# Designs tried in a protein design run: peptides against a protein of PDB entry 2XVC. Part 2

Target 1, 50 residues: chain A of PDB entry 2XVC
Amino acid sequence: ITERELLDYIVNNGGFLDIEHFSKVYGVEKQEVVKLLEALKNKGLIAVES

## One batch from the design tools (peptide; made by RFdiffusion4, then SolubleMPNN)

Design b1_p25_5_s3
Fold by OpenDDE base, seed 2:
Parts: sequence; structure tokens; C-alpha cells
Structure b1_p25_5_s3 (fold): chain B 50 residues (1-50), chain A 25 residues (1-25)
Amino acid sequence: as target 1 above (50 residues)
Amino acid sequence: FSDKLFILPQNEYEEKVRKELEKLR
């Protein structure tokens, strides 16, 4: 999965992301999801709240 | 990061996120 694909998923999911759920459903390692999120945040495309 | 996150768009996706949130109300 690419940064853009993850961003599009989040947008179409109401801005919410459950990393554990996403990993199970899409077969993407949790560390890869975190890596992509960190990249998106570093580029100023997203802010992350928990 | 925690497993459950709320992602706030910082660009042109803000309006799209708002529209998606409206669908949940």
C-alpha cells in the first residue's frame, strides 16, 4: 500500500483508523502502517490524534 | 501510535473528510 492509498482510505473512513483492524483486513504489517502514517505526518498532510 | 486514531487532514482533503463524517451522523 502507498501513502496516497492509505490517505484515501482514511478520508473515506471518516478520518478514523484502527491499525490493528486495518492490518488484519488488508494484510499490511502494523509497522508498515505506522511508517506510512509517520511519512504523511512529516509531509504535513495529516495530524494524528488518539 | 495507539491502534485507534483520528486522522485530521491538513490540506484539500479536509472538506472530503467533513463530508464523510456527515454520512455517519
Scores: peptide ipSAE 0.202, ipTM 0.609, DockQ to the pose 0.664
Fold by OpenDDE base, seed 5:
Structure b1_p25_5_s3 (fold): chain B 50 residues (1-50), chain A 25 residues (1-25)
Amino acid sequence: as target 1 above (50 residues)
Amino acid sequence: FSDKLFILPQNEYEEKVRKELEKLR
Protein backbone atom coordinates (compact mmCIF):
# COMPACT_ATOMS: atom_id res chain seq x y z
CA ILE B 1 0.00 0.00 0.00
CA THR B 2 1.15 3.53 -0.78
CA GLU B 3 0.76 6.75 1.16
CA ARG B 4 -1.77 7.93 -1.41
CA GLU B 5 -3.82 4.75 -1.11
CA LEU B 6 -3.90 5.03 2.66
CA LEU B 7 -4.88 8.67 2.46
CA ASP B 8 -7.65 7.81 0.02
CA TYR B 9 -8.93 5.14 2.39
CA ILE B 10 -8.95 7.54 5.31
CA VAL B 11 -10.82 10.18 3.36
CA ASN B 12 -13.32 7.63 2.09
CA ASN B 13 -13.79 6.37 5.64
CA GLY B 14 -14.80 9.78 6.93
CA GLY B 15 -11.42 10.45 8.46
CA PHE B 16 -11.56 7.47 10.79
CA LEU B 17 -8.88 4.83 10.95
CA ASP B 18 -8.77 1.74 13.11
CA ILE B 19 -5.26 0.44 12.58
CA GLU B 20 -6.04 -3.00 13.97
CA HIS B 21 -9.10 -3.34 11.77
CA PHE B 22 -7.32 -2.01 8.70
CA SER B 23 -4.41 -4.37 9.22
CA LYS B 24 -6.71 -7.38 9.42
CA VAL B 25 -8.92 -6.45 6.49
CA TYR B 26 -6.26 -5.31 4.05
CA GLY B 27 -3.39 -7.52 5.11
CA VAL B 28 -1.04 -4.66 5.90
CA GLU B 29 1.23 -4.89 8.92
CA LYS B 30 0.37 -2.45 11.68
CA GLN B 31 3.89 -1.03 11.72
CA GLU B 32 3.61 -0.34 8.00
CA VAL B 33 0.37 1.58 8.54
CA VAL B 34 2.05 3.62 11.27
CA LYS B 35 5.01 4.28 8.99
CA LEU B 36 2.73 5.58 6.26
CA LEU B 37 0.81 7.76 8.71
CA GLU B 38 4.02 9.28 10.00
CA ALA B 39 5.07 10.03 6.44
CA LEU B 40 1.75 11.71 5.68
CA LYS B 41 1.98 13.73 8.88
CA ASN B 42 5.56 14.79 8.21
CA LYS B 43 4.57 15.96 4.74
CA GLY B 44 1.87 18.15 6.27
CA LEU B 45 -0.95 16.27 4.56
CA ILE B 46 -2.74 15.10 7.69
CA ALA B 47 -3.25 15.84 11.35
CA VAL B 48 -3.87 12.95 13.72
CA GLU B 49 -6.23 12.88 16.70
CA SER B 50 -7.23 10.11 19.07
CA PHE A 1 -0.09 5.86 17.53
CA SER A 2 -3.17 4.39 19.15
CA ASP A 3 -5.24 1.91 17.17
CA LYS A 4 -8.22 4.21 16.72
CA LEU A 5 -7.53 7.55 15.07
CA PHE A 6 -9.29 10.46 13.46
CA ILE A 7 -7.39 11.96 10.55
CA LEU A 8 -7.90 15.54 9.43
CA PRO A 9 -7.02 16.75 5.94
CA GLN A 10 -4.57 19.64 6.00
CA ASN A 11 -5.32 21.26 2.66
CA GLU A 12 -8.22 22.34 0.53
CA TYR A 13 -7.67 19.57 -2.00
CA GLU A 14 -8.12 16.78 0.52
CA GLU A 15 -11.23 18.43 1.91
CA LYS A 16 -12.65 18.62 -1.60
CA VAL A 17 -11.90 14.94 -2.08
CA ARG A 18 -13.74 14.16 1.15
CA LYS A 19 -16.77 16.13 -0.01
CA GLU A 20 -16.79 14.44 -3.40
CA LEU A 21 -16.63 10.98 -1.87
CA GLU A 22 -19.44 11.91 0.49
CA LYS A 23 -21.63 12.73 -2.50
CA LEU A 24 -20.98 9.30 -3.97
CA ARG A 25 -22.40 7.53 -0.94
Scores: peptide ipSAE 0.252, ipTM 0.663, DockQ to the pose 0.483
Fold by OpenDDE base, seed 3:
Structure b1_p25_5_s3 (fold): chain B 50 residues (1-50), chain A 25 residues (1-25)
Amino acid sequence: as target 1 above (50 residues)
Amino acid sequence: FSDKLFILPQNEYEEKVRKELEKLR
């Protein structure tokens, strides 16, 4: 999965992301999802709220 | 990161896409 694909998913999901759920459904390791999120954040493309 | 997150797009394009998708519901 690419940064753009993850970003598109987030947008299409109303901004909500459950990393555990995403990992199980899409077969992407949690650490990879976090890595992509960090990249998006560092590029100033997203802000994250818990 | 927590497992459950709310993510805000900071790019205007992505925000526009989000809003457009919302209209389609």
Scores: peptide ipSAE 0.263, ipTM 0.674, DockQ to the pose 0.501
Fold by OpenDDE base, seed 1:
Structure b1_p25_5_s3 (fold): chain B 50 residues (1-50), chain A 25 residues (1-25)
Amino acid sequence: as target 1 above (50 residues)
Amino acid sequence: FSDKLFILPQNEYEEKVRKELEKLR
């Protein structure tokens, strides 16, 4: 999965992301999802709330 | 990061997010 694909998923999911669920459904390692999120954040494309 | 996140796309994607959120009301 690419940064753009992840961003599009988030937008289409109303801004919500469950990393555990996403990892199971799409077969992407949790570490990879976090890596992509960090990249998006560093580029100023997203803000993250927990 | 925690497992459950609320993510706010910025810049060019902000309007897309607002429109999607409006549909959820």
Scores: peptide ipSAE 0.219, ipTM 0.633, DockQ to the pose 0.614

Design b1_p25_8_s4
Fold by OpenDDE base, seed 2:
Structure b1_p25_8_s4 (fold): chain B 50 residues (1-50), chain A 25 residues (1-25)
Amino acid sequence: as target 1 above (50 residues)
Amino acid sequence: MSEEEQKEALEKNPDTALRIKLIEK
């Protein structure tokens, strides 16, 4: 999965992401999801609110 | 997930469920 794909997923889900759920459904390692989130955050594209 | 399911996940899975703000640039 790419940063763009994860961003699109977040957008399409109204800004919600459950890392555990996402990992199980899409077969992506949780640490990889976190890595992508960190990249998106560092680029200033997202902010984690909760 | 539906909005109701998202709310439930935020309450029941606080370690993994995230509310994310999308920043317009």
Scores: peptide ipSAE 0.661, ipTM 0.889, DockQ to the pose 0.837
Fold by OpenDDE base, seed 3:
Structure b1_p25_8_s4 (fold): chain B 50 residues (1-50), chain A 25 residues (1-25)
Amino acid sequence: as target 1 above (50 residues)
Amino acid sequence: MSEEEQKEALEKNPDTALRIKLIEK
């Protein structure tokens, strides 16, 4: 999965992401999801509120 | 997931469920 794909997913889900659920459904390791989130955050594209 | 389902997930799975703000650029 790419950063853009994850961003699009977040957008399409109204800014909601359950890492555990996403990992199970899409077969992506939780640490990989976190890595992508950190990249998006560092690029100033997202802010995590919880 | 619906907004209500998302709220429920945030309450039940606080370690993995995230609310994310999208920043326009």
Scores: peptide ipSAE 0.660, ipTM 0.889, DockQ to the pose 0.854
Fold by OpenDDE base, seed 4:
Structure b1_p25_8_s4 (fold): chain B 50 residues (1-50), chain A 25 residues (1-25)
Amino acid sequence: as target 1 above (50 residues)
Amino acid sequence: MSEEEQKEALEKNPDTALRIKLIEK
C-alpha cells in the first residue's frame, strides 16, 4: 500500500481509520499502517485527533 | 464504515480507531 492509497481511504471514510480493521481487511501490518500515517502527518496532510 | 460504526469503534477500540483531520495543501 502507498501513502496515497491510505490517504484516499481516509478521505473516503470521512477522516476515520481503524488500524486493526484496516489491517485485517487489506492485509497490511499494523506497523506499516502507522508508518504511513506518520509519513502523511510529517507531510502535513493529516492530523490525528484521537 | 458507517458513521454509527465509526462512533462505536472510537468508543470500543480507542487504541486502534482514529479520527483524522484532513489538511488541504
Scores: peptide ipSAE 0.663, ipTM 0.889, DockQ to the pose 0.842
Fold by OpenDDE base, seed 5:
Structure b1_p25_8_s4 (fold): chain B 50 residues (1-50), chain A 25 residues (1-25)
Amino acid sequence: as target 1 above (50 residues)
Amino acid sequence: MSEEEQKEALEKNPDTALRIKLIEK
């Protein structure tokens, strides 16, 4: 999975992401999801509200 | 995930369920 693919998923889900659910459904390690989120955040594309 | 599923996830998985703000650039 790429940063863009994760971003698109977040957009399509109205800004919602359950890391646990995503990992189980899409077969991506939780650590990888977090890594991609941090990359998106560092690029100023997203911010974690809660 | 549906709105109801998202609500349930936020309640059951508060540490893994996230609300993300999309920044317009």
Scores: peptide ipSAE 0.663, ipTM 0.888, DockQ to the pose 0.811

## One batch from the design tools (peptide; made by RFdiffusion4, then SolubleMPNN)

Design b1_p26_4_s2
Fold by OpenDDE base, seed 3:
Structure b1_p26_4_s2 (fold): chain B 50 residues (1-50), chain A 26 residues (1-26)
Amino acid sequence: as target 1 above (50 residues)
Amino acid sequence: LSKEELLKLVEEGKTKLKIKITEKGK
């Protein structure tokens, strides 16, 4: 999964992301999801609110 | 949250996040 694909997923999901659910459904390691979130955050594209 | 803090939340089972998409991200 690419950063843009994850970003689009978050947008389409109303801004909500369940890392555990996403990992199970899409077969992506939780660590990889966190890595992608960190990249998006560091690029100023997202902010984690909770 | 830092990468380390996010990993800690995941390990604790607190896996549901609310994400704000910035103007740059749109």
Scores: peptide ipSAE 0.674, ipTM 0.901, DockQ to the pose 0.932
Fold by OpenDDE base, seed 2:
Structure b1_p26_4_s2 (fold): chain B 50 residues (1-50), chain A 26 residues (1-26)
Amino acid sequence: as target 1 above (50 residues)
Amino acid sequence: LSKEELLKLVEEGKTKLKIKITEKGK
């Protein structure tokens, strides 16, 4: 999954992301999801609120 | 939250996050 695809998923999911749910449903390692989130955050595209 | 902090939360089962999309991210 790309950074843009994850970003679009979050938008389509109302701004919520369950990393465990996403990992098991889409077959992406939790570490990879976190890596993508950090990339998005570092690029100023997202902020993690909770 | 740092990458390390996020990983710790995931390991603790606190996997649900609320994400704000910035103007740049739109």
Scores: peptide ipSAE 0.673, ipTM 0.901, DockQ to the pose 0.928
Fold by OpenDDE base, seed 4:
Structure b1_p26_4_s2 (fold): chain B 50 residues (1-50), chain A 26 residues (1-26)
Amino acid sequence: as target 1 above (50 residues)
Amino acid sequence: LSKEELLKLVEEGKTKLKIKITEKGK
């Protein structure tokens, strides 16, 4: 999965992301999801609120 | 949160996040 695909998923999911759910549904390692989130955050594209 | 802090939360089962999309991200 690309950073943009994850970003689009988050947008389409109302800003909600369950990393465990996403990982098991899409077959992406939880560590990879976290890596992508950090990349998005470091690029100023997202902020993790809670 | 740092990457390591996020990994710790995931390990602890706190996997539900609310994400703000910035103007740059839109």
Scores: peptide ipSAE 0.674, ipTM 0.901, DockQ to the pose 0.935
Fold by OpenDDE base, seed 5:
Structure b1_p26_4_s2 (fold): chain B 50 residues (1-50), chain A 26 residues (1-26)
Amino acid sequence: as target 1 above (50 residues)
Amino acid sequence: LSKEELLKLVEEGKTKLKIKITEKGK
């Protein structure tokens, strides 16, 4: 999965992300999801609110 | 949250996050 694909998923999901759920459904390791989130955050594209 | 902190939260089962998309991210 790409950073843009994860970003689009978050948008389409109302800004909510369950990392465990996403990992199970899409077959992406939790560590990879976290890596992608950090990349998006560091690029200033997202902010983690809770 | 740092990457390390996020990983720890995930391991603890705190996997549900609310994400804000910035104007730059739109």
Scores: peptide ipSAE 0.674, ipTM 0.901, DockQ to the pose 0.925

## One batch from the design tools (peptide; made by RFdiffusion4, then SolubleMPNN)

Design b1_p27_8_s3
Fold by OpenDDE base, seed 5:
Structure b1_p27_8_s3 (fold): chain B 50 residues (1-50), chain A 27 residues (1-27)
Amino acid sequence: as target 1 above (50 residues)
Amino acid sequence: MLSEEEKEEYRKLLEEGKKVTVPVTVV
C-alpha cells in the first residue's frame, strides 16, 4: 500500500484509522501502516493521535 | 469510534485539503 492509498482510505473512512483493524483487513503489517502514517504526518497532511 | 456525523465532518475537511487529526489505536 502507498501513502496516497492510505490517505484515500482515511478520507473515505471519515478521517479515522484503526491500525489493528486496517492491518487485519488489508494484510499489511502494523509497522508498515505506522511508517505510512508518519510519512503523511511529516508531510503535514494528517496529525496522528496516538 | 466516530459517529456517521463525525465521519462526514472529517471527510469534508480532508477533501478540502485541511489537516486533520486521525484517531489511531496501537496494539
Scores: peptide ipSAE 0.050, ipTM 0.498, DockQ to the pose 0.295
Fold by OpenDDE base, seed 4:
Parts: C-alpha cells; structure tokens; sequence
Structure b1_p27_8_s3 (fold): chain B 50 residues (1-50), chain A 27 residues (1-27)
C-alpha cells in the first residue's frame, strides 16, 4: 500500500485508523502501517494521536 | 472509537486540505 492509498483510506474512514483492524483486513504489517503514518505526519498531512 | 459527529468533522477538515489529528489504535 502507498501513502496516498492510506491517506485516502483515512479520509474515507472519517479520520480514524485502527492499525490492528487495517492490518488484518489489508494484510499489511503493523510496522509498515506505522511507517506510512509517520511519512504522512512528516509531510504535514496528518497528526498521529495514540 | 469516534462518534459519527467526530468522524464528520475530521472528514471535512481532511477534504479541505487541513492537517488533522488522526486517532490511531495499536493492538
């Protein structure tokens, strides 16, 4: 999955992301999801809260 | 988990191109 695809998912999911759920549904490792989130954060597109 | 109202607010901000705080759950 790409950063763009993840961002699109977040938008369509109302700005919410459950890493475990996403990992299970899309078959993406949790560490990879976190990596993509950090990239989006560093680009100023999101702020991650956990 | 976010309420429908909260989801709508975040969606609007994201569509406007504004930076939003995305709740993330790690299990």
Amino acid sequence: as target 1 above (50 residues)
Amino acid sequence: MLSEEEKEEYRKLLEEGKKVTVPVTVV
Scores: peptide ipSAE 0.048, ipTM 0.496, DockQ to the pose 0.293
Fold by OpenDDE base, seed 1:
Structure b1_p27_8_s3 (fold): chain B 50 residues (1-50), chain A 27 residues (1-27)
Amino acid sequence: as target 1 above (50 residues)
Amino acid sequence: MLSEEEKEEYRKLLEEGKKVTVPVTVV
């Protein structure tokens, strides 16, 4: 999965992301999801709580 | 977890191109 694909998912899901759920459903490692989120955060596209 | 009302507000902000605070749960 790409950064763009993850961002589109977040938009389509109303700004909500459950990392555990996403990992199980889409078969992406939790570590990979976190790396993509940090990339999006560093680009100023999102602010991540927690 | 977000209510449907909250999700709709976040979706609107994202579509407007604004930076949004994303509540992320790490389990």
Scores: peptide ipSAE 0.056, ipTM 0.498, DockQ to the pose 0.289
Fold by OpenDDE base, seed 2:
Structure b1_p27_8_s3 (fold): chain B 50 residues (1-50), chain A 27 residues (1-27)
Amino acid sequence: as target 1 above (50 residues)
Amino acid sequence: MLSEEEKEEYRKLLEEGKKVTVPVTVV
């Protein structure tokens, strides 16, 4: 999965992401999801609330 | 979790290109 794909998912899900759920459904490691979120955050595209 | 109304507001903000606080559940 790419940064763009994850961002698109977040948009389509109304700005909400459950990392545990996403990991199980899409078969992406939680560490990978977090890495992508950090990239999006660093680019100023999102602010992460956890 | 967010209501459908809350999700719609976040979606609109994201589509407008605004920076949005993304609720993320980490387990």
Scores: peptide ipSAE 0.035, ipTM 0.505, DockQ to the pose 0.312

## One batch from the design tools (peptide; made by RFdiffusion4, then SolubleMPNN)

Design b1_p28_1_s2
Fold by OpenDDE base, seed 5:
Structure b1_p28_1_s2 (fold): chain B 50 residues (1-50), chain A 28 residues (1-28)
Amino acid sequence: as target 1 above (50 residues)
Amino acid sequence: MKLKIRSIEEEKKRKEEEEKKKKEELEE
């Protein structure tokens, strides 16, 4: 999965992401999801609220 | 782990929808 695909998923889910659920459904390692989130955050495209 | 994430793209889409609604209301 790409940063863009993850961003699209977050936007289409009203800003909610369950990393464990996402990892299981999409077959992406939790560590990879976290790396993609950190990349999006570092680019200023997202902010984690809670 | 559930996260709540704010995205700039979501904020852009909301602003675009508000501008679209204002245009539709002005055309009535």
Scores: peptide ipSAE 0.294, ipTM 0.751, DockQ to the pose 0.683
Fold by OpenDDE base, seed 3:
Structure b1_p28_1_s2 (fold): chain B 50 residues (1-50), chain A 28 residues (1-28)
Amino acid sequence: as target 1 above (50 residues)
Amino acid sequence: MKLKIRSIEEEKKRKEEEEKKKKEELEE
């Protein structure tokens, strides 16, 4: 999965992401999901609220 | 772990929906 695909998923889910659920559905390791989130955050595209 | 994430794209979509809603209310 790409950063763009993850961002689209977050936006289409009203800003909610369950890392465990996402990992199971897309077959992506939790560590890779976190890495993609960090990349999006570093680009200023997202902020984690809770 | 469930996260709430703010995105620039979500904020853009919200503003577009608010503008659409205001236009519909003005036409009624």
Scores: peptide ipSAE 0.296, ipTM 0.752, DockQ to the pose 0.650
Fold by OpenDDE base, seed 4:
Parts: C-alpha cells; structure tokens; sequence
Structure b1_p28_1_s2 (fold): chain B 50 residues (1-50), chain A 28 residues (1-28)
C-alpha cells in the first residue's frame, strides 16, 4: 500500500483508522502502517488527534 | 489501536462539499 492509498482510506473512513483492523483486512504489517502514518505526518498531511 | 486522524484532504473535501451544497441551494 502507498501513502496516498492509506490517506485515501483515512479520508474515506471519516478520519478513523484502526491499525489492527486495517492490518488484518489489507494484509499490511502494523509496523508498515505506522511508518506510512509517520511519513504522512512528517509531510504535514495529517495530525493524530486520538 | 484505533486512531482519529485529521487530514488536510479531509478538510478540503468538507469545504468543497459545503461550497457545492451552497451552490446547489442558490441554483434552485
């Protein structure tokens, strides 16, 4: 999965992401999801609220 | 772990949808 695909998922899911659920459904390692989130955050594209 | 994430894209989409609704209301 790409950063753009993850961002699109988050946006289309009302800004909610369950890392464990996402990992299971999309076959992406939790650590990889976290890396993609950190990349999006570092680009200023997202902020984690809770 | 469940996260709530704010995105620039989400904010843009919300603004665009709001502007679209306002435009539709003015055209009726």
Amino acid sequence: as target 1 above (50 residues)
Amino acid sequence: MKLKIRSIEEEKKRKEEEEKKKKEELEE
Scores: peptide ipSAE 0.297, ipTM 0.753, DockQ to the pose 0.653
Fold by OpenDDE base, seed 1:
Structure b1_p28_1_s2 (fold): chain B 50 residues (1-50), chain A 28 residues (1-28)
Amino acid sequence: as target 1 above (50 residues)
Amino acid sequence: MKLKIRSIEEEKKRKEEEEKKKKEELEE
């Protein structure tokens, strides 16, 4: 999955992301999801609230 | 682990939708 696809998922899911659920459904390693989130955060595209 | 994430794109979409709604309400 790409950063763009993950961002689209987050936006379309009202800003909610369950990493465990996402990993299972999309077949993406949890570490890869976290890496993509960090990249999005570093680009200033997202902020993690809770 | 469930996260709540704020995105610039979500904020842009909300603002655009609010502006569209206000325009529609003014045209009625």
Scores: peptide ipSAE 0.295, ipTM 0.751, DockQ to the pose 0.680

## One batch from the design tools (peptide; made by RFdiffusion4, then SolubleMPNN)

Design b1_p29_1_s2 (from b1_p29_1, 8 letters changed)
Fold by OpenDDE base, seed 2:
Structure b1_p29_1_s2 (fold): chain B 50 residues (1-50), chain A 29 residues (1-29)
Amino acid sequence: as target 1 above (50 residues)
Amino acid sequence: SDKLKIKAGNGKEFSELSEEEIEELLKKA
């Protein structure tokens, strides 16, 4: 999965992301999801609120 | 918890952004 794909998912999911659920459904390691989120955050594209 | 609420970098919810703004956002990923 790419940063673009993850961001697209987040946008279309109303800004909600359940990492555990996402990992199970899409077969992506949790640490990979976190890595992508950190990249998106570092680019200033997202803010994690809760 | 693994359940996160994520907003745009400027603090707005994604639903508050126009289609154009969303498109530009996605281009930067």
Scores: peptide ipSAE 0.729, ipTM 0.932, DockQ to the pose 0.914
Fold by OpenDDE base, seed 4:
Structure b1_p29_1_s2 (fold): chain B 50 residues (1-50), chain A 29 residues (1-29)
Amino acid sequence: as target 1 above (50 residues)
Amino acid sequence: SDKLKIKAGNGKEFSELSEEEIEELLKKA
């Protein structure tokens, strides 16, 4: 999965992301999801609110 | 909890962004 793909998912999911659920459904390791989120945040593209 | 609420970097909900803004956002990823 790429940063673009994850961001697209988040946008289309109303800004909600359940890491556990996403990991199970898409077969992506939880730590990889977190890594991608951190990258997106560092680029100033997203803000994690909860 | 693994459940997160995420907003655009500018603090807006993604639903508040225009299609153009979303497109520009995605291009930066």
Scores: peptide ipSAE 0.729, ipTM 0.932, DockQ to the pose 0.915
Fold by OpenDDE base, seed 5:
Structure b1_p29_1_s2 (fold): chain B 50 residues (1-50), chain A 29 residues (1-29)
Amino acid sequence: as target 1 above (50 residues)
Amino acid sequence: SDKLKIKAGNGKEFSELSEEEIEELLKKA
């Protein structure tokens, strides 16, 4: 999965992301999801609220 | 927990962004 694909998912999911659920459904390692989120945050594209 | 609420970098909810703004956002990823 790419940063673009994860961001697209987040947008289409109303800004909600359950990492455990996402990992199970899409077969992406939790640490990879976190890595992508960090990249998106560092680019200033997202802000994590909780 | 693993449940996160995420907003755009400018602090807005994604639902508040126009389609144009969302497209520009996605292009930067």
Scores: peptide ipSAE 0.729, ipTM 0.932, DockQ to the pose 0.925
Fold by OpenDDE base, seed 3:
Structure b1_p29_1_s2 (fold): chain B 50 residues (1-50), chain A 29 residues (1-29)
Amino acid sequence: as target 1 above (50 residues)
Amino acid sequence: SDKLKIKAGNGKEFSELSEEEIEELLKKA
């Protein structure tokens, strides 16, 4: 999965993301999801509230 | 917790962004 695909998912999911759920459904390792989030955050594209 | 709430980098909820703003956001990813 790409950063763009993850961001698109987040936008379409009302800004909510359950990493465990996402990992199970899409077959993406939890650490990979976190890595992508960090990249998006570093680009200033997102802000994680929790 | 694995449940996260995420907002746009500018602090706005994604639902508050225009279609154009969302498109630009996605292009930068």
Scores: peptide ipSAE 0.729, ipTM 0.932, DockQ to the pose 0.919

Design b1_p29_1_s3 (from b1_p29_1 with S2D Y5R K7L Y13S D19E S23E E27A)
Fold by OpenDDE base, seed 2:
Structure b1_p29_1_s3 (fold): chain B 50 residues (1-50), chain A 29 residues (1-29)
Amino acid sequence: as target 1 above (50 residues)
Amino acid sequence: SDKLRILAGDGRSFSELSEEEIEELLAKA
C-alpha cells in the first residue's frame, strides 16, 4: 500500500482509521501502517487528533 | 484496537475541505 492509497482510505472513511482493523482487512502490518502515517504527517498532510 | 481520528494538516476535518482541496491534498501524497 502507498501513502496515497492510505490517505485516500482515511479521507473516504471520514478521517477515522482503526489500525488493527485495517491491518486485518488489507493484510498490511500494523507497523507499516504507522510508518505510512508518519510519512503523511511529516509531509504536513495529516494530523492525528486521537 | 488502535482507533485514530485523522485531521488534515491544517487541523480541519476532511469533511470541511472542498473537493478541490481534497484533490490537491491527495496529489501531494
Scores: peptide ipSAE 0.758, ipTM 0.938, DockQ to the pose 0.845
Fold by OpenDDE base, seed 3:
Structure b1_p29_1_s3 (fold): chain B 50 residues (1-50), chain A 29 residues (1-29)
Amino acid sequence: as target 1 above (50 residues)
Amino acid sequence: SDKLRILAGDGRSFSELSEEEIEELLAKA
């Protein structure tokens, strides 16, 4: 999965992301999802709330 | 928890962005 693909998912999911659910459904490691989120955040493209 | 709320970098929700702004955002990824 690419940063663009994850960002597209988030946009189309109303800005919500359940990492556990996403990992389970799409077979992507939770660590990989977090890594991609951090990259997007570092580029200034997103802000994350938890 | 693992449930996150994600906003655009400028603090707006993605639903507030125009189609053009969304395309520009995706192009930067």
Scores: peptide ipSAE 0.758, ipTM 0.937, DockQ to the pose 0.928
Fold by OpenDDE base, seed 5:
Structure b1_p29_1_s3 (fold): chain B 50 residues (1-50), chain A 29 residues (1-29)
Amino acid sequence: as target 1 above (50 residues)
Amino acid sequence: SDKLRILAGDGRSFSELSEEEIEELLAKA
């Protein structure tokens, strides 16, 4: 999965992301999802709340 | 938990962005 694809998913999911759920459904390692999120955040494209 | 709330970089919810702004955002990814 690419940064663009993940961002598109987040946008279409109302700005919510469940990493555990996403990993299981799409077969992407949790570490990879976190890596992509960090890249998006570092680019200033997203802000993450928890 | 692993549940996260994601906002646009400027702090707005994605639902507050126009379609054009969304496309511009996606183009930067």
Scores: peptide ipSAE 0.759, ipTM 0.937, DockQ to the pose 0.905
Fold by OpenDDE base, seed 1:
Structure b1_p29_1_s3 (fold): chain B 50 residues (1-50), chain A 29 residues (1-29)
Amino acid sequence: as target 1 above (50 residues)
Amino acid sequence: SDKLRILAGDGRSFSELSEEEIEELLAKA
């Protein structure tokens, strides 16, 4: 999965992301999801509220 | 919990952004 694909998912999911659920559904390791989130955050594209 | 609430980088909810702003946001990823 790419950063673009993850961001697209988040936007279309109302800004919510369940990492455990996402990992199971899309077959992406949890650590990879976290890595992508950090990249998006570092680009200033997202902020994690909780 | 693994359940996260994600906002745009400027602090707005994605629902507050126009379609054009969303397109610009996605293009930067």
Scores: peptide ipSAE 0.758, ipTM 0.937, DockQ to the pose 0.892

Design b1_p29_1_s4 (from b1_p29_1 with S2N Y5R K7R Y13E D19E S23E E27A)
Fold by OpenDDE base, seed 5:
Structure b1_p29_1_s4 (fold): chain B 50 residues (1-50), chain A 29 residues (1-29)
Amino acid sequence: as target 1 above (50 residues)
Amino acid sequence: SNKLRIRAGDGREFSELSEEEIEELLAKA
């Protein structure tokens, strides 16, 4: 999965992301999802609330 | 927690962005 694909998912999911759910459904390792989120955040494209 | 709430980098909710702004956002990814 690419940063663009993850961002697209987030946008279309109303900004909500359940990492565990996403990992199970799309077969992407949780650590990979986190890595992509951090990249998007570092680019200033997203802001994460947790 | 595995559940996250994510907003655009400028602080707005994605629902507040126009389709044009969404495309611009995706283009930068």
Scores: peptide ipSAE 0.761, ipTM 0.939, DockQ to the pose 0.939
Fold by OpenDDE base, seed 1:
Structure b1_p29_1_s4 (fold): chain B 50 residues (1-50), chain A 29 residues (1-29)
Amino acid sequence: as target 1 above (50 residues)
Amino acid sequence: SNKLRIRAGDGREFSELSEEEIEELLAKA
């Protein structure tokens, strides 16, 4: 999965992301999801709550 | 928690952005 694909999912999911659920559904390791989120955050594209 | 609430980098909810703004956002990823 790419950063763009993850961001697209987040946008279309109303800004909500359940990492556990996402990992199970899309077969992406949790650590990989976190890595992608950090990249998006570092680019200033997203702000993460919780 | 594994459940996260995410907003655009400028602090706005994604629902507040126009389609053009969303496309620009995605293009930067």
Scores: peptide ipSAE 0.760, ipTM 0.939, DockQ to the pose 0.959; fails the geometry check
Fold by OpenDDE base, seed 2:
Structure b1_p29_1_s4 (fold): chain B 50 residues (1-50), chain A 29 residues (1-29)
Amino acid sequence: as target 1 above (50 residues)
Amino acid sequence: SNKLRIRAGDGREFSELSEEEIEELLAKA
C-alpha cells in the first residue's frame, strides 16, 4: 500500500483509522501502517490523535 | 490504542475540505 492509498482510505473513512482492523482487512503489517502515517504526518498532510 | 482520529494537516476535518482541496491533498501524498 502507498501513502496515497492510505490517505485516500482515511479521507473516505471520515478520518477514522483502526490500525488493527485495517491490518487484518488489507493484509498490511501494523508497523507498515504506522510508517506510512508518520510519512504523511511529516509532510504536514495529516494530524493524528489517539 | 489502535483506533486513531485523523484530521487534515491544517487542523480541519476532512469533511470540511472541498473536493478540490481533497484532490490537492492526495496529490501531495
Scores: peptide ipSAE 0.760, ipTM 0.939, DockQ to the pose 0.938
Fold by OpenDDE base, seed 3:
Structure b1_p29_1_s4 (fold): chain B 50 residues (1-50), chain A 29 residues (1-29)
Amino acid sequence: as target 1 above (50 residues)
Amino acid sequence: SNKLRIRAGDGREFSELSEEEIEELLAKA
């Protein structure tokens, strides 16, 4: 999965992301999802609340 | 925590962005 694909998912999911659920459904490791989020955040494209 | 709430980098909710702004956002990813 690419940063663009993850961002597209987040936008279409109303800004909500359940990492555990996403990992199970799309077969992407949780640490990979986190890395992609960090990249998007570092680019200033998103702000994350946990 | 596994459940996250994510907003645009400028602080707005994604629902507040125009279609053009969303396309621009995706192009930067």
Scores: peptide ipSAE 0.759, ipTM 0.939, DockQ to the pose 0.947

